# Peptides against a protein of PDB entry 4N7V: the designs that were tried, part 147

Target 1, 222 residues: chain A of PDB entry 4N7V
Amino acid sequence: TLRSITSPLVAHRLKPIRQKTKKAVVSILDSEEVCVELVKEYASQEYVKEVLQISSDGNTITIYYPNGGRGFPLADRPPSPTDNISRYSFDNLPEKYWRKYQYASRFVQLVRSKSPKITYFTRYAKCILMENSPGADFEVWFYDGVKIHKTEDFIQVIEKTGKSYTLKSESEVNSLKEEIKMYMDHANEGHRICLALESIISEEERKTRSAPFFPIIIGRKP

## One batch from the design tools (peptide; made by RFdiffusion4, then SolubleMPNN)

Design b2_p24_3_s2 (from b2_p24_3, 7 letters changed)
Fold by OpenDDE base, seed 4:
Structure b2_p24_3_s2 (fold): chain B 222 residues (1-222), chain A 24 residues (1-24)
Amino acid sequence: as target 1 above (222 residues)
Amino acid sequence: SELEKELEEELKKLEEEEGHLLDD
């Protein structure tokens, strides 16, 4: 099943973006829908031959073939869905489109990993919890130039000297110099606080049918 | 912003690594 490969993408709260690649243009629209425009080149002109438009919750996929499948000239936005429109639910998406959906999902996940959900200013750093899930990225930008980037898979450290390294195991984290451990401790505390706040705010959002509270900024730069 | 720059670089990597998913 598609679900065994990827979960439905989630584009809520993401800012609009349009990224051109060699084979496609991928976009997050103002509506928070995601578009994958499949691009083909003919006579030095790029044409959109196929579009996957995915709802913000990832559960509805609209596939259409612009200009009766002849393609529509690539523009600054996706072509309107006018010809050969098919609508699928996530669980009913034909297998032939799974790879394209997976690409869209990975794109959205990448954007989410760079989209602030919570920004928290401490005395020593700007902490940012990102929108991606599970295991949201967490970045700490220390005012003295140290950076720590935590992901589900690794921790990247950039020291004041510009020395960069990646930690992939607890043993490597435990082997850090004491100076770096101080930064890590602060980062971990900031992370804990952001996760706690995320939980509290999300619960209030659930209880109230209010507008989204995220993204949120807590504190101020000293 | 620095965040936008990081996004741009990561999107470039995504294209290089995942572009094969768009092949028919």
Scores: peptide ipSAE 0.151, ipTM 0.810, DockQ to the pose 0.849
Fold by OpenDDE base, seed 5:
Structure b2_p24_3_s2 (fold): chain B 222 residues (1-222), chain A 24 residues (1-24)
Amino acid sequence: as target 1 above (222 residues)
Amino acid sequence: SELEKELEEELKKLEEEEGHLLDD
């Protein structure tokens, strides 16, 4: 099943973006829908031959073939759906489209990993909790030039000297120099606070049924 | 922003690495 390969993509709160490759254009729309435009070149002109439009929650996939499959000239936005639109739920998506959906999902996850959900300014650093899940990326930019980037898989450290290294285990973290451990401790505290705030704010959003509170900025840059 | 620049760089890498998913 598609679900065994990937979960439904989540594009909520993501800013509009349009990225072009040779083979496709991938977009997050103002509606927070995700579009994959499959591009073909004919006589030095690019045409959109197929469009996958995916709902912001990833559960609905609309597929259409512009201009009866002849293609529509590539423009600054996806071509409008015409006749013969196919609409699928995530679990009913034909296998022929699974790879394209997976591409869209990976794109969205990447965008989410670089999209601030919570920005928290401490005395020493700018902390950023990202939108990706599970295990959201967490970045700490210390004002003195140290950077720590935490992901689900690793911790990257960039020291003042520009020396960079990646830690993949607790043992490696524990082997850090004491001066670096201080930065790590601060990063971890900032991370804890951001996660706590995320939980509290999300609960309030649920209760109020209001417009999204995220992204949020806490504190001020010194 | 710095994050936008990083996003653009990472998106380029994604396209290079995952572009094969778009092949028929």
Scores: peptide ipSAE 0.153, ipTM 0.813, DockQ to the pose 0.872
Fold by OpenDDE base, seed 3:
Structure b2_p24_3_s2 (fold): chain B 222 residues (1-222), chain A 24 residues (1-24)
Amino acid sequence: as target 1 above (222 residues)
Amino acid sequence: SELEKELEEELKKLEEEEGHLLDD
């Protein structure tokens, strides 16, 4: 099943963007829908041959073939769906489109990992919890130039000198120099607070059924 | 933007590693 490969993508609260690669153009629209334009080159011109338009919750996939499958010249936006439109639910998506959906999902995951959900200013740093899940990325920008980036898989440290290194285990974290441990302790505390606030705010958002509360900014730069 | 530049670099890597996902 498609679910065994990926979960439905979630593009809620993401800002519009358009990114061109060699084989595709991927976009987040103002509607928070995700578009994958499959690009082919013919006679030194790029054409969009196929479009997957995915709803913001990932559950609806609209597929169409511009210009009756002949392709439409690549432009600054996806071509409008005019004919040969197919609409599928996530669980009814034909297998031939699963890999393209997976690509769209990974793009959205990447954008989410760079999209602030909670920004928290402490006395020493700007802390940012990102939109990706599970295991949201967490960045700490210390005002003195130190940066810590936590992901589900690793912790990256950038020191004042610009020296960068990656930690992949708790043992490596425990082996850090005492000076760096102080930054790590502060980062961990900021992370704990952001996760606690995310939980509380998400619960209130669920209860009120109002407009999204996120992204949110807490505190101010000193 | 800064975000667009970061995404461009990461998507290029993603396409190099997983570009076969877009092949018919």
Scores: peptide ipSAE 0.152, ipTM 0.818, DockQ to the pose 0.625; fails the geometry check
Fold by OpenDDE base, seed 2:
Structure b2_p24_3_s2 (fold): chain B 222 residues (1-222), chain A 24 residues (1-24)
Amino acid sequence: as target 1 above (222 residues)
Amino acid sequence: SELEKELEEELKKLEEEEGHLLDD
């Protein structure tokens, strides 16, 4: 099943973006829908041959072939749906489209990993909890130039000297120099606080059923 | 923004790594 490969993508709260690649243009629209435009080059002109338009919650996929499958010249936005539109639910998406959906999902997940959900300014750093899930990315930008980037898979450290390294185990974290441990401790505290705030804010969002509270900025730049 | 720059770099990487998903 498609669900065994990926979960429905979630594009809520993401800013509109349009990124051209060699084979496609992928977009997050103002509507928070995700579009994958499959591009083919012919006579030095690029044409959109197929479009997957995915709802913001990832559960509805609309597929159409611009200009009766002849393609439509690539423009600054996805071509409008024409005749012969197919609409699928996530669980009913034909297998032939699964890879394209997966691409869209990975794109969205990447954008989410770079989209601030909570920005928290401490005395020493700018902390950012990202939108991706599970295991949201967490970045700490110390004002003195040290950077710590935490993901579900690793911790990347950039020291003042520009020296960069990746930590993949607790043992490696425990083996850090004392100076770096101080930064890590601060990063971890900032992370804990952001996660706690995320939980509290999300619960309030649920209760109020209002517009999203995120993204949010907490604290002030010193 | 700095974040947008990082996104662009990562998106380029995504294209290189995941572009095969768009092959027919």
Scores: peptide ipSAE 0.142, ipTM 0.808, DockQ to the pose 0.836

Design b2_p24_3_s3 (from b2_p24_3 with E1D E8K E9K D15E E17K S19G)
Fold by OpenDDE base, seed 1:
Structure b2_p24_3_s3 (fold): chain B 222 residues (1-222), chain A 24 residues (1-24)
Amino acid sequence: as target 1 above (222 residues)
Amino acid sequence: DELEEELKKELEELEEKYGHLLDD
């Protein structure tokens, strides 16, 4: 099943973006829908041959072939859907499109890992909890130039000197210099606070059923 | 856009690693 490969992508709260790659153009629209435009080159002109347009919740996939499958010249936006549109639910998506959906999902996950959900200013740092899940990325930008980037898989440290290294185990974290441990302690506290706030805010958002509360900024730069 | 600039390199890496997913 497609679900065994990936979950439905979630593009809510993501900013519009358009990125050209070698084989495709990937976009997040103003509607928070995700587009994958499959590009082919003919006579030094690029044409969009196929479009996958995925709803913001990932559950609906609209597929169309511009200009009756002849392709439409690549432009600054996805070509408009034609009369020949196929619409599928996530669970009914034909297998031939699963890999393309997976590509879209990876793109969205990357964008989410760079999209602030909570920005929290402390006395010493700008802390940012990102939109990706599970295990959202957490970045701490200390005002003195130290950076800590936490992911589900690792912790990256950038020291004041620009020296960078990656930690993948608790043993490596415990082996840090004491000066770096102080930054790590602060980062961990900021992370704890952001996660707590995310939980509280999400619950209130659920109760109010209003406009999204995220992204949110807490505090201010000193 | 700042986000677009930050993502550019990572998207190139994404395509290098996963661009085969777009092949039929």
Scores: peptide ipSAE 0.260, ipTM 0.848, DockQ to the pose 0.668
Fold by OpenDDE base, seed 3:
Structure b2_p24_3_s3 (fold): chain B 222 residues (1-222), chain A 24 residues (1-24)
Amino acid sequence: as target 1 above (222 residues)
Amino acid sequence: DELEEELKKELEELEEKYGHLLDD
């Protein structure tokens, strides 16, 4: 099943963006829908031959073939849907589209990992919890120039000197110099607070059933 | 756009790693 390969993508609260690659143009629209425009070159001109438009919750996929499958010249926005539109639910998506959906999911996950959900200013740093899940990225920008970037898979440290290194295990974290441990301790506390606030705010958002509360900024730079 | 610039390199890596998903 498609579900065994990927979960439905989630594009809620993401800013509009359009990114061109060699084989596709991927977009997040003002509607928070995700578009994958499949690009082919013919006679030194790029054409959009197929479009997947995915709902913000990832559960509805609309597929169309511009200009009756002949394609439209690549432009600054997706071509308008034709009369020959196919609409699928996530669980009813034909297998021939699964790989393209997976590509869209990877793109959205990348954008989410760079999209602030919570920005928290401490006495020493700007902390940012990102939108990606599970295991949201967490960045700490210390005002003195130290940076810590936590992901589900690793922790990257950039020291004041510009020296950078990656930690992939708890043992490596425990082997850090005392000075760096102080930054790590602060980063971990900021992370804990952001996760706690995310939980509380998400619960209030659920109860209120109104406009999204995220992204949110807590505190101010000193 | 700052986000577009930040994503450029990682998108190139994404295409290198997963661009084959778009092949028929």
Scores: peptide ipSAE 0.262, ipTM 0.848, DockQ to the pose 0.651
Fold by OpenDDE base, seed 5:
Structure b2_p24_3_s3 (fold): chain B 222 residues (1-222), chain A 24 residues (1-24)
Amino acid sequence: as target 1 above (222 residues)
Amino acid sequence: DELEEELKKELEELEEKYGHLLDD
């Protein structure tokens, strides 16, 4: 099943963007829907041959073939749906579309990993918890030039000298120089605080059923 | 999978372009 390969994509709170790649144009719309426009070139003109429009929660996929499958010239927005529209749930998506859905999902995951959910200014750093899940990316930009980037898979450290390295295990983290451990300790504390705030804010958001509280900024740059 | 390799390259390019989508 598709569900055994990937979860439904989640595009909530993402800003609208449009990015042309080699084979597609991927977009997040103002509606927070995700569009994958499959592009083909004919006689030096680019045409959209197929569109996948995915709901913000990833559960509904609308597929259409512009201009009766002849394609529509690439424009600054997805072509309007035609009469030959197919609509699927995530669990009923035909296998032939699974790779295209995965493409959309990876795009959204990448965008989420670069989209601030919580920005927290400490005395020493700008901390940013991103929108991706599980294991949201966490970036710490120290005002003195040190950077720490935490992901689910690794921790990247950029020192004041510009020296960069990646840590993939707790043993490597424990082997850090004491001066770098101080930065790591601060980063970890900032991360803990952001996760705690995320939990509290999300719970209040659920209770109020109002407009989204995220993204949020806490503190001020010194 | 050739498609996965192509997708990886496209995502790497996207990551370079959109390192901070919400930096004001």
Scores: peptide ipSAE 0.069, ipTM 0.709, DockQ to the pose 0.066
Fold by OpenDDE base, seed 2:
Structure b2_p24_3_s3 (fold): chain B 222 residues (1-222), chain A 24 residues (1-24)
Amino acid sequence: as target 1 above (222 residues)
Amino acid sequence: DELEEELKKELEELEEKYGHLLDD
């Protein structure tokens, strides 16, 4: 099943974006829908031959073939769905489209890892919890120039000198110099606070049933 | 915008790793 390969993509709260690659154009629309435009070149002109438009919750996929499958010239936005439109649920998507859906999912996860959900200003740093899940990216920008970037897979440290390194285990974290441990301790505390705030705010958002509370900023710029 | 510029390199890496998913 498609579900055994990937979960439904989640594009809620993502800003509109349009990015061209060699084989496709990927977009997040104002509606928070995700578009994959499959691009082919003919006589030095690029044409959109197929479009996958995926709902913000990833559960509905609309597929269409512009200009009766002959293709439509590449423009600044996806072509309007007019010809040969098919609509599928996530669990009923034909297997021939699973790889294209997976591509869209990877794009959305990348955008989410760069999209702030919570920004928290401490006495020493700007902390940012991102939108990706599970294991959201967490960045700490210390005002003195130190940076810590935490992901599900690693911790990257950039020191004041510009020295950069990656930590992949708890043993490597424990082997840090004492001065770097102080930054790591502050980063971990900021991370704990952001996760606690995310939980509390999400619960209040659920109860209120109003406009999204995220993204949110806590504290003041120094 | 700022987000588009930040994502440019990572999207190139995404295409390198996963662009084959778009091949028929």
Scores: peptide ipSAE 0.254, ipTM 0.844, DockQ to the pose 0.647

Design b2_p24_3_s4 (from b2_p24_3, 8 letters changed)
Fold by OpenDDE base, seed 4:
Structure b2_p24_3_s4 (fold): chain B 222 residues (1-222), chain A 24 residues (1-24)
Amino acid sequence: as target 1 above (222 residues)
Amino acid sequence: DELQEELEKELKELEEKEGHLLDD
């Protein structure tokens, strides 16, 4: 099943983006829908031959073939769905589209990993909890130039000297120099605070059913 | 914006690594 390959993508709260690749253009629209425009080149002109338009919750996929399948000239936005429109649920998506959906999902997940959900300014750093899930990325940009990037899988440290390394186990974290541990401690505290705030704010959102509270900024740069 | 710059870089890397998913 498609679900065994990827979960439905989630594009809520993401800013619009349009990324042209060699084979496609992937966009997050103002509507928070995701569009994959499959591009072919004919006579030095690029044409959109197929479009996958995915709902913001990833559960609905609208596939259409612009200009009766002849293609529509590539523009600054996806062509409007007019010809040969098919609508699928995530679980009913034909297998031939699974790889394209998978790419869209990975694209969105990457965007989410760089999209601030909570920005928290401390005395020493700008802390950012990202939108991706599960296990949101957490970045700490220390004002002195040190950077710590935590993911579900690793911790990357960039020292003042520009020296960079990745930690993948608790043992490696424990083996850090004491000076780096100080930064790590601060990062971990900032992370804890952001997670706590996320939980509290999300609960309030649930209770009020109001407009999204995220993204939020807490504090200010000193 | 440093995050945007990193995103753009990583999106390019994603294309290079996973762009084959878009092939017919």
Scores: peptide ipSAE 0.680, ipTM 0.965, DockQ to the pose 0.910
Fold by OpenDDE base, seed 3:
Structure b2_p24_3_s4 (fold): chain B 222 residues (1-222), chain A 24 residues (1-24)
Amino acid sequence: as target 1 above (222 residues)
Amino acid sequence: DELQEELEKELKELEEKEGHLLDD
């Protein structure tokens, strides 16, 4: 099943983007829908032959073939759907589209990992909890040039000198130099606070049934 | 924007690694 390969993508609260690849253009629209435009070259001109338009919650996929399948010249936006539109639920998507959906999902997940959900300014750093899930990325940009990037799988440290290294276990974290441990302690505290605030804000958002509260900025740069 | 620059770099890496998913 498609579900065994990937979960429905989630594009809520993401800013619009348009990324041209070799064989496609992937976009997040102002509507928070995701578009995959499949591009073919003919006589030195690029044409959109197929479009997958995925809803912001990933559960609805609209597929159409521009200009009756002849293709539409590549432009600055996806071509408008006209005729021969197919609409599928996530669980009813034909297998021939699964790989394209998987790419769209990975694209969105990557964008989410670089999209601030909570920005928290401390005395020493700009802390950012990202939109990706589970295990949202957490970045700490210290004002002195040190950077810490936490993911579900690793912690990357970039020192003032530009030296970078990756930590993949608690043992490696515990073996850090004392100077770096101070940065790590601050990063961990900022992370804890952001997670706590995310929980509280999400609960209030659920209760109010209003517009999204995120992204949110807490504090100001000193 | 530093996050945007990182995103653009990683999107290129994603294409190189996973772009075959878009093939027919």
Scores: peptide ipSAE 0.678, ipTM 0.965, DockQ to the pose 0.884
Fold by OpenDDE base, seed 2:
Structure b2_p24_3_s4 (fold): chain B 222 residues (1-222), chain A 24 residues (1-24)
Amino acid sequence: as target 1 above (222 residues)
Amino acid sequence: DELQEELEKELKELEEKEGHLLDD
């Protein structure tokens, strides 16, 4: 099943983006829908031959072939659905489209990992909790040039000298130099605070049933 | 901003690694 290789993509709260690739254009629209435009070149002109339009929750996929399958000239936005429109649920998507959906999912997940959900300014750093899930990325940009990037799988440290290394175990974290440990302690505290605030804000958001509270900025840049 | 620059770089890397998923 498609579900065995990927979960439905989630594009909520993502800013619009349009990326041209060799064989496609992938977009997140203002509507938070995701479009994959499959591109072919004929006589030095690019044409969109197929479009996958995926709902913001990933559960609905609309597929169409512009201009009766002849293709529509590539433009600055996806062509409007016209002919031969098919609509599928995630679980009913034909296998021939699974790889394209998988790419769209990876694209969205990457965008989420670089999309701020909470920005928290401390005395020493800009802390950012990202939108990806599970285990959202957390970045700490210290004002003195040190950077810490935490993911579900690793912690990357970039020192003032530009020296970069990755930590994958608790033992490696414990073996850090005392100076770096201070940065790590601050990063961990910022992370804890962001997670706590995320929980509190999400609960209030649920209660009010209002417009999204995220993204949010806490504190002031010094 | 710096995050956008990182995103653009990583999206390019994604295309290079996984772009074959878009092939017919």
Scores: peptide ipSAE 0.678, ipTM 0.965, DockQ to the pose 0.876
Fold by OpenDDE base, seed 1:
Formats: C-alpha cells, sequence, structure tokens
Structure b2_p24_3_s4 (fold): chain B 222 residues (1-222), chain A 24 residues (1-24)
C-alpha cells in the first residue's frame, strides 16, 4: 500500500515555494496545496505533461494532463486544471503515482523541518522549533556564531570556528567540552520552553477554533 | 534568511538523491 511507503503529507501553515528540478517542478501553493508538475522537453521548450495536485492534508490527489495530454508550456505557476481530471483519495491512489507522491511527501517533510513553528529569542540565541513531526527539529542560532541543530535522531554542533560534528548518544553529549556543554544546556532549556509553549498554544487554538496561532515569535532579538 | 538558504541546499540534495522517484 501507499501507506506502507509514506504517510499523507501535511502542508498546513507552510509558505509558498516553487522548486524546479530536472524533470519536475514541486510547489507549495498559497492554498497550501502541493503540486508536482512533471516536465518534458520538446524542441527546446519545457512542457508540463502531468500534474499531481495534493491537498494540504495529503488525503486528496487531483491528477490532470494539461492540454489533453499534449502538455502546457512551463510557466511560473502550475497550469490550471480544465478537463480530464482524476481525483483520488490517498488510499485509492493508483500505484503508478506512488513514487511521485513519495517524492512530494519527502519534499514537504523537508520544508517542514526548515519552517519555523515557534521562534524564541533568548539573551544568547535565536531558538526555533520547526513544523515537522513527530520529533520536530529544533535549531539554536547563538549570536556568537555557535549553532546547535537537534533532530529526533541526532544533535549537530557547529562551533565558532566552523568545526561541525554530530552526536547520536548521551555518552557523546557527556563527552563534550565544558564550553560546548554550556551551549547545549542553553539549547535544551530553549527547547523545553518551546515545547511547553507549543502545547499550551495548541490547546488554546483547539479551544478557540479560530485561525491558526502558529507561527509565533516569542521575545525580541537583543 | 539562513533557514531558507539551508532549505534550498537540502532541497537540491533531495533532488539528487531521490529525484529518480519522479521518473516514469
Amino acid sequence: as target 1 above (222 residues)
Amino acid sequence: DELQEELEKELKELEEKEGHLLDD
């Protein structure tokens, strides 16, 4: 099943983006829909031959072939769907489209990992909790040039010198130089605060049933 | 911003690694 390969993508709250690849253009639209435009070259002109338009919750996939399958010239936005539109649910998507959906999902997940959900300015750093889930990425940009990037799988440290290394266990974290541990302690505190705020704000958002509260910015850059 | 630059870099890496998924 498609579900065994990937979960439905989630593009809520993501900013619009358009990324041209060699054989496709992947976009997040203002509507938070995700478009995969499959591109072919003919006579030195690029044409969109197929479009997968995926809903913001990933559960609905609209597939169309521009200009009756002849293709539409590549433009600055996806061609509008007109005729010969197929609409599928995630679980009913034909297998021939699974790999393309998988790429779209990976694309969106990467964008989410670089999309601020909570930005928190401390005395020493800009802390950012990202939109990806589960185990959202957390980045700490210290004003002195140190960077810490926490993921579910590892912690990356970039020192002032530009030296970088990755930590994958508590033992490695415990073996850090004392000066780096200070940065790590600050990062961990910022992370704790962001997670607490996320929980509180999400609960209030649920109660109010209003427009999204995220992304948010807490504090001000010194 | 710096996050956008990192994203653009990583999106390029994603294309290089996984772009074959877009092939028919």
Scores: peptide ipSAE 0.671, ipTM 0.964, DockQ to the pose 0.867

